# Peptides against a protein of PDB entry 3HUF: the designs that were tried, part 31

Target 1, 320 residues: chain A of PDB entry 3HUF
Amino acid sequence: MWIIEAEGDILKGKSRILFPGTYIVGRNVSDDSSHIQVISKSISKRHARFTILTPSEKDYFTGGPCEFEVKDLDTKFGTKVNEKVVGQNGDSYKEKDLKIQLGKCPFTINAYWRSMCIQFDNPEMLSQWASNLNLLGIPTGLRDSDATTHFVMNRQAGSSITVGTMYAFLKKTVIIDDSYLQYLSTVKESVIEDASLMPDALECFKNIIKNNDQFPSSPEDCINSLEGFSCAMLNTSSESHHLLELLGLRISTFMSLGDIDKELISKTDFVVLNNAVYDSEKISFPEGIFCLTIEQLWKIIIERNSRELISKEIERLKYA

## One batch from the design tools (peptide; made by RFdiffusion4, then SolubleMPNN)

Design b2_p29_6_s1
Fold by OpenDDE base, seed 2:
Structure b2_p29_6_s1 (fold): chain B 320 residues (1-320), chain A 29 residues (1-29)
Amino acid sequence: as target 1 above (320 residues)
Amino acid sequence: KEEEEKKKLEEELEKKKEKEFLEYEFELP
């Protein structure tokens, strides 16, 4: 999201979030959803127009800012951004930091981009929330991105957390839920005067983890926890592969259970299957190897003695 | 005595988990 602050109390000492939209900036306007009052004798009554565009699909993958357009409203002394005079038709900016000088005002408006990119685990939830979040200047998507800052878990009561949620947690992404999104939707008017009134996503995350025994105390408890073990992975997503890598596993990828011969069984500690293959092929599992789902593996990983638990299950099936 | 020690160890482990959790700062970018 774009946040503006200013020197010399020209913004009344307040920070403000600028959502996608158009703002008239000047001395003789009242602060609202489309106006920014700036208190200086050197500023015109109506001085500039700021226009913030909605996020692009590219912004979701890059964590880049919403495009920021500045137009001078034919003022005597013009408008500058990053010490450059704004052109007559206006200029567009993609820099994360903007120093906006209105006329001869000695104090600048400082605009900075706070990156917030929300990944959804569920396409139905994305469809429900994407429009509202985009109107807050928040990029949204389903695919994993290095720019992802937040992950929306689906609260299905009584279900195990998804692989996407597990991976988001290990990546140190802030996990949030629909309650946070609901709260976030209510603050749009209140944050006009005080950007600090944005709901704390970390508090939401802390509450999710505290109230759900399916999470370890930290990602660090699980990262490389299975170093030295080897697995065979069948018919898994890229997220599943990355999750197993973060656990420190040596991974071999197979196309079918028939690819796992006695030699491979001797070199592999366990086989990881997706739920569909596990349920359909449970009668056809290779003898002498531990087969489990990622969700079953996760239940072991969250335990403090995960290495001992896995070792016992491996031994139990090798000597059975 | 062994049950009380086990319960005390469980409470200390829970407090340690809670402390480690509270000390874990997620960096908001």
Scores: peptide ipSAE 0.000, ipTM 0.264, DockQ to the pose 0.006
Fold by OpenDDE base, seed 1:
Structure b2_p29_6_s1 (fold): chain B 320 residues (1-320), chain A 29 residues (1-29)
Amino acid sequence: as target 1 above (320 residues)
Amino acid sequence: KEEEEKKKLEEELEKKKEKEFLEYEFELP
């Protein structure tokens, strides 16, 4: 999101979130969803137009800012951004930090980009929320991205957390739910006056973890918890692979259960399967190897004695 | 009570500054 602050109380000492949209900036405008009052004798009644674009698809992957357009409204002394005069037709900016000078005002409006990118676990939730979140200047998507700051967990009552949720947790994204998205939808008007009125996503995250026994107390409890163990995984998803890597596992990949030979078994402590393969092939599992799903593995990982639990299961099959 | 009164005084001072500022029609030439 774009946040503006200013020196010399020209914004009344307040910070404001700028959502995608158009703003008339000047001395003689009233603060609302389309106007920014600036308190300075050195600025025009209507001085500049700010236009913030909705996020691009690229912004979801890069965490880049929504494009910020500045146009001077034919003022006597013009407008500057980062010490450069804004062109007659306006200029567009993709820098994360903008120092905006209106006319001869000795104080600047400082605009800064606070990165927020929301990943969704399922396409239905994305379809429901993407438009609203994009209108808040928040990039959204389904695919894993290094720019993702937040992850939307789909709460189905009584369902196990998904692999996406597990991975989001371990990579230290802020897990949020529909309640937080609902709060974001209500704050749009209130944050005009005070950007601090944005709901705390970390508080939502803490509440999710506290109220769900499927989460460990912290990602650190699980990261590298299985260091020294080796697994074989059916080559299915990148998120599953990355999840197992974050557990500290040495990973071998295979394409079919038939590729699990005696050599692979000798080097592998257990096999990780997706639910579909596990359910269909449970009768045909290779002898002498522990096969489990990611969800079954997760249930072991969240236990404080996860290493001991896995060791016992591996041993149980060696002596069977 | 003292914090509410301080906040009210700050809001009144801001409104006064805003009013004095809006009434200053500098005709920029």
Scores: peptide ipSAE 0.000, ipTM 0.249, DockQ to the pose 0.096
Fold by OpenDDE base, seed 3:
Structure b2_p29_6_s1 (fold): chain B 320 residues (1-320), chain A 29 residues (1-29)
Amino acid sequence: as target 1 above (320 residues)
Amino acid sequence: KEEEEKKKLEEELEKKKEKEFLEYEFELP
């Protein structure tokens, strides 16, 4: 989201969130959803127009800001952004930090981008929330992204956490739920006056972990916990591969169970399968190798003695 | 050191406000 603050109390000492939309900025406007009052004698009654665009699909992958357009409203002394005079037709900015000077005002409006990119675990929840979040200036998507800051876990009571949730946790993304998104929607009007009223996602995350025994105490408890072991996996998802990599595993990929030859078995401690392949092919598993699902592996790695547990399972199947 | 920097910043801000006031008397925008 865009946040503005200013020097010299020209914004009344308040920080304000700017959502996507159009704002008239000036001395003789009243603060509301489309106006920003700036208190300076050097600023015109109506000085500038700010237009913040909704996030693009690219912004989800880059963590870039919503495009910030500035137009001077034909003022005597103009408007500058980052020491450059705004053109007559207005200019658009994609920088994360903007110093906006209105006329000869000795104090600048400082706009900064607080990165928030929300990944969803399923398309149904994305479809439900994406429009509202985009109107907050929050890019949303389904795919893994290095720009992802938050991950929406679906609350299904009694279900195992998904691979996406496991990976989000290990990547140290803030896991949130629908309750946080609902809470975020309620404060939209109040954050116009005070940006500090933005809900703390870390509190939501702490509550999720505390109330779900499927999470370890920290990502650090699982990262590299299986260092020195090797696995083979079906080449199905990048997230599954990255999850296994974060566990410190050496990973080999195969296209079908028929591609698991004696050479691969000799170099592999266990095979990781998706649930569909595990359930359908359980009778036809290669002899002499331990096969498990990612969810079964997760149940092992959240235990304090994960290395001992995995070693015992490997040994059990080598002697069976 | 931080208190001296803060005081210097406050003095600079006050000079900027004074300059803004003087510019307002002579050049109404």
Scores: peptide ipSAE 0.005, ipTM 0.277, DockQ to the pose 0.068
Fold by OpenDDE base, seed 4:
Structure b2_p29_6_s1 (fold): chain B 320 residues (1-320), chain A 29 residues (1-29)
Amino acid sequence: as target 1 above (320 residues)
Amino acid sequence: KEEEEKKKLEEELEKKKEKEFLEYEFELP
């Protein structure tokens, strides 16, 4: 989201969220959803127009800001952004930090981008929330992104957490639910979009983890916990591969269970399968190799003695 | 005085951003 602050109390010492939309900025406007009052004798009654665009699909992958347009409203001394005079038709900015100087005011408005990118585990939830979140200036998507800050877990009571949720947890993404998204939607209804009114996502996450025994105590307890072990995986998902990498596993890929030869068995401690392949091909598993699902592996990983547990299972199945 | 106050305010803003980032990274349970 865009946040504005200012020096010299010209914004009354308040930080304000700027959602996508158009704002008239000046000395003689009243703060509302389309106006920003700036208190300085050096600022025009109506000085500038700020226009913040909705996020692009690229912004989800880059964590880049919503486009910030600045137009001077034909003022005597103009407007500057990052020491550059704003052009007569206005200019657009994609920098994460903007120092906005209105006329000869000695104090600047500092606009900064607080990165918030929400990943969804399923397309249905994305379809439900994307429009509302984009109107908050929050990029949204389904695919893994290094810019992802939050991950929406779908609350299905009694279901195992998904691979997406496991991976989001290990990459230190804040896991949130639909209740948090609802709280975010209420922030826009505030007449004064004070940045202090932002809901605490970490409190939501703490509550999710506390109420679900399928999470380890921390990501750090699981990261590299299986260092030194080797697995083979069907080339089915990038998220599954990245999850296994974060566990510290050496990963070999294969295309079919029929490609599991004696050489692969000799180099591999276990085979990781998706649920569909595990359920359909369980009768056809190669002899002398331990096959498990990612969900079965996760149940081992969340235990404090995960390395001992996996070693015992590997040994048990080599001698079975 | 105004440049020194400006520099202090920039340092306080940077520390606040760093603190908000650190609170985001380290308050993972």
Scores: peptide ipSAE 0.000, ipTM 0.316, DockQ to the pose 0.014

Design b2_p29_6_s4
Fold by OpenDDE base, seed 3:
Order: structure tokens, then C-alpha cells, then sequence
Structure b2_p29_6_s4 (fold): chain B 320 residues (1-320), chain A 29 residues (1-29)
């Protein structure tokens, strides 16, 4: 989201969130959802128009800002952004830091991009929330992104957490639920006057982790916990591969169980399968190799003695 | 005494994580 602040109390010492939309900026406007009052004798009654666009699909992957358009409203001394005069038709900016000078005002309006990108594990929840979140200037998507700051967990009572949730946790992404999204929507009007009223996602995350025994105490307890072990994985999701990498595993990939030859077995401690293959082909598993699902692996990884547990399972199958 | 020390270390860790989170999300002006 865009946050604006200013020197010399020209914004009354307030920090303000700018959501996607159009704002008239000037000395003689009243603060509301479409106006920004700036208190200086050097600023025109109506000085500039700010237009913030909704996030693009690219912004979800890059963590880039919503496009920020600035237009001068035919003022005597113009408008500058980052020391450059704004063109007659207005200019668009994709920088994360904008210093906006209105006329000869000695104080600048500083606009900062606070990155917030929300990944959804469930396409139905994305479909429900994407429009509202985009109107807050929050990029949304389903696919893994290095720019992801938050991950929406689907709470199915009594189900195992998904691979997406496991990976989000290990990436140190803030896991949230629909309750946080609801809360975020309720404060939209209040944050216009005070950006500090933005809901704390960390409290939501702490509550999710505290109330679910499927999470370890920290990502650090699991990261590289299986260093020195080797696995083979059926080529499935990128998230599954990255999850296994974060565990410190050496990974070999295969396309079918028929590709698991004696050479692969000799260098592999265990095979990771998706649930569909595990359930359908459990009778045809190669002899002398430990096969498990990623959910079964996760149940071992969350234990303090994960290395000992995996070693015992590998040994049990070598002698069976 | 050891339980109080572990409780203090946990509270201090939670405070540091909260301060780092506040620093990331609320850059002090």
C-alpha cells in the first residue's frame, strides 16, 4: 500500500494510507476518501491530482508498487516528483519512494510503498477476496511468489495443513485467515486519517500457530533439519520441491514410479509421493525404499527428534 | 528460578520478534 507522510506538519503530523483511487491535493480541500489537505501558504487551493492504480499481476510477483500518477492542476509553480517537473499531461511512477514537491513549498510529501502481497492456497477464497484486496492496493494470487508477505490458510477443521501452508511457514510468510481479511476490510475508513490503525497480522498469525499442533514452534526448527539425507520426488508442484530444499534435502526428480531404478534407490534415503500416487500405487512400490507423502513427512519434521524418526523408518524398510 | 528464567527468555524473544515486525511494518519515521 502507499503511505504518505510530510515534513513541517503540512499533513498535520499524520501518516495516511492511499488506496487505489483519485485524490485532489491542495490547501483548500477537506480530507476524505478523495481529497488530501496540505497546509502551506505556498500550495495552491487545488494543486495536484494523485491517481493510484489497482495492482497488476506483475506486482504480485515483483512486490512492486501500484502505479502512482501525478498531475499538476495548472499551478503557477508546478509539481515535482523526485526533483523532476511533472509533465503537462501528468506522469506515472513505479518507484517505491516518491518525494513530491508542491510548488515552492519547502517541505515535501513523501510517499512510501509498503509491500503487501497475499497468496491464497484456495482458488475459491481468492475469487471471494481478490477484488476487495485489489481495491486496497494489495496484489493477490495463487502461485508461489518471492514477493509474498502473507499467506491465507484455508481452515478445514480436522484436515492436515496443505503443502502451500507448510511452505509459507518455512518461508517465514505471515500466515493469516479469513478473520484477518475481514478485520482488514473493517478499518478501511479509519486508516484514511491514521495509517497506524492498520491491523496487526502478527497477532492473527500467533493465534493460528498457537491453536494448531501441526505447526512447529518456529521455521528455524525445521529449516535444514534433514541436512545430509537424500530424497526422490515425483515431479509435482514447485512448492513441494522448494519445501524439500528448505529442509536441507538432496532432491532427485522422476516422472513415474517406473523411473525408480536401482541406481536411484542406491543414492536415495526415501521417496516423496503425492497423495493420489501414494494411495493408488502403494501395492507397486519399489522394494527396499521408504515411500511417504509430503504430509507424512511433515508429521515427522515437526517432531524434535525428526532425524532419528526418519532414520528408524529407513532402517525398518531396509530389513523388512 | 529456572522456570522464571525460561519465561523471561521467551518474553524477551517474543518482544524482539514483535520489535522486528514493528520495524518491518512500521518503519519509525
Amino acid sequence: as target 1 above (320 residues)
Amino acid sequence: EEEEKKKKEKEEKEKKEEEEYKKYYYEEP
Scores: peptide ipSAE 0.000, ipTM 0.257, DockQ to the pose 0.010
Fold by OpenDDE base, seed 5:
Structure b2_p29_6_s4 (fold): chain B 320 residues (1-320), chain A 29 residues (1-29)
Amino acid sequence: as target 1 above (320 residues)
Amino acid sequence: EEEEKKKKEKEEKEKKEEEEYKKYYYEEP
């Protein structure tokens, strides 16, 4: 989201969130969803127009800002952005930091981009929320992104957390739920004059973790917890692979259970399977190695003695 | 001495910014 602040109390000492939309900026406008009052006699009654675009698909992957358009409203002294005079037709900016000078006012409006990118685990939830979140200037998507700051967990009562949720947690992404999304939707109806009034997503996350025994106390409890162990996995998902890497595992990939030969078994402590293969092929598992699902592995790694638990299972099958 | 110097430099900067603001506040666009 864009946040504006200003020097010299020209914004009344407030940090204001700017959602996608059009704003008339000037001395004689009243603060509302489409106007920004700036208190200086050096500023025209109607001085500039700010237009913030909705996020692009690219912004989801890069964490880049919503495009910020500035137009001078034919003022005597013009408008500058980053010490450059705004062109007659207006200019568009993709920089994360904008220093906006209105006319001869010695105090500038400082616009800065606060990155917030929300990943969804479920396409139905994305379809439900994406439009509203984009109208808040929040990029949304399904795919993993290095720009992802938040991850939406679907609260199905009594369901195991997904691999996506596990991976989001280990990446230190703030996990949020539908209650937080609902709150964000209500925020748009209010002119947020104070960016400090934005609800802390970290508090939502703390509440999710506190109330769900499927999470460890911290990602640090699990990251590299299985260092020195080796696994083999069916090449099914990139997220599963990345999850196992974050556990510190050495990973070998195979295409079918028939590829699990004596050589692979000799180099591998355990085999990770998806639920479908695990359930269908239980009778055909290779002897002398234990096979488990990612969900079964997760139940082990959240325990404080995860290394001992895994070692016991490896030993049980090596000496059977 | 160094804290008092930083405080004076800050007060002098704030005073200069206020004087610049007052100068521009009388220039109607």
Scores: peptide ipSAE 0.013, ipTM 0.338, DockQ to the pose 0.138
Fold by OpenDDE base, seed 2:
Structure b2_p29_6_s4 (fold): chain B 320 residues (1-320), chain A 29 residues (1-29)
Amino acid sequence: as target 1 above (320 residues)
Amino acid sequence: EEEEKKKKEKEEKEKKEEEEYKKYYYEEP
């Protein structure tokens, strides 16, 4: 989201969130959802127009800002952005930091981009929330991205957490739920004049983790916890591969259980399967190797003695 | 004294985790 601040009390000492939309900026406007009052004798009654676009799909992957358009409203002394005079037709900006000078005012409006990108685990929830979140200037998507700051957990009562949720947790992404999204949608009007009133996702995250025994105490307890072990991975997602990498595993990828020969069994500690393959192929598992699902692996990893538990299961099957 | 030390170490760890999380969300200008 865009936040504006200014020196010399020209914004009344307030930090303001700018959501996607159009704002008239000047001395003789009243602060509302479409106007920004700036208190200076050097500023025109109506000085500039700011237009913030909704986030693009590219912004979700890059963590880039919503496009910021500035137009001077035919003022005597013009408008500058980053020491450059704004053109007659207006200019657009994709920089994360903008110093906006209105006329001869000695104080600048500082606009800065606060990165917030929300990944969804479920396409139905994305379809429900994406429009509202985009109107807050929040990029949204389904795919993994290094720019993602938040992950929406799908709460199905009595279901295990998804691989996406497991991976988001290990990436130190803040896990949120639909209750936090609902809260974000309701505070839009209240945060216009005070950016500090933005709801803290960390409290929501702490409550999710505290109330769900399927999470470890910290991501750090799991990262590289299986260093030195090796696995074979069959018919899993890309998120599953990245999850196993974050555990410190050496990973071999195969097309079928038939590719698991005696040589591979000698080099591999266990085989990781998806639920469908595990349930269908239970009778055809290779002898002398430990086969498990990602969910079964996760249940072992969240335990304090995860390395000892895995070692015991490997030993039980290699010497049986 | 050991329980108070463990409580302080836990509060310092929680504060450090909160400061690391804040560094991701609050780039100070």
Scores: peptide ipSAE 0.000, ipTM 0.254, DockQ to the pose 0.010
Fold by OpenDDE base, seed 1:
Structure b2_p29_6_s4 (fold): chain B 320 residues (1-320), chain A 29 residues (1-29)
Amino acid sequence: as target 1 above (320 residues)
Amino acid sequence: EEEEKKKKEKEEKEKKEEEEYKKYYYEEP
């Protein structure tokens, strides 16, 4: 989200979030959803127009800012952004930091981008929330992104956590739920005056972990916990591969169960399968190899003695 | 000494910014 602050208390010491929308900036306006009051004799009654665009699809993958447009309102001394005079038709900016000088005011408005990018685990929740979150200047999507800061867990009562949730946790992404999204939707008016009133996602995250026995105490408990082991996996998802890499596993990929030859078995401690393949092919598994799902692997990894547990299962099936 | 110098430089900067703010502050007529 965009946040503005200013030197010399020209914003009355307030830090303000700018959501997507249009703002008239000037000395003789009242602070509201479409106006920013700036206190200086050197600033026109109506000095500039700021326009924040909604996030683009590209912004979800890059963590880039919503486009920031500045137009001078035909003032005597103009407007500058990053020491450059704003053009007559206005200019658009994609920099994460903007120094905005209004006329001859000795103090600048500093606009900075606070990165917030929300990944969803399922398309139904994305469809429900994307419009509202985009109107807050928050990029949203389904696919994994290095720019992702938050991950929406779908709480189905009694279901195992998804691979997406497991991977988000190990990446140290802040896991949130629909309750946090609802809370974000309600604070829009209160954060106009104070950007610090933005709800803390870390509290939501702590509550999710504390109340769910399917999470380890920290990502660090699981990262590289299986260092020295080797697995083979069906080439199904990038998230599954990256999850296994974060566990410290050496990974071999195969295209079908028929590709599991004696050579692959000789260098592999276990085979990781998706649920559909595991359930359909469980009768036809090669002898002498430990096959499990990612969800079964996760249940082992969250235990304090994960290395000993997995070693016992490998040994049991090698000597059977 | 270096912390005290940085503190004085900060206080002098803040004082200058306050004086400039008062100069450019709009008192309603």
Scores: peptide ipSAE 0.013, ipTM 0.318, DockQ to the pose 0.126

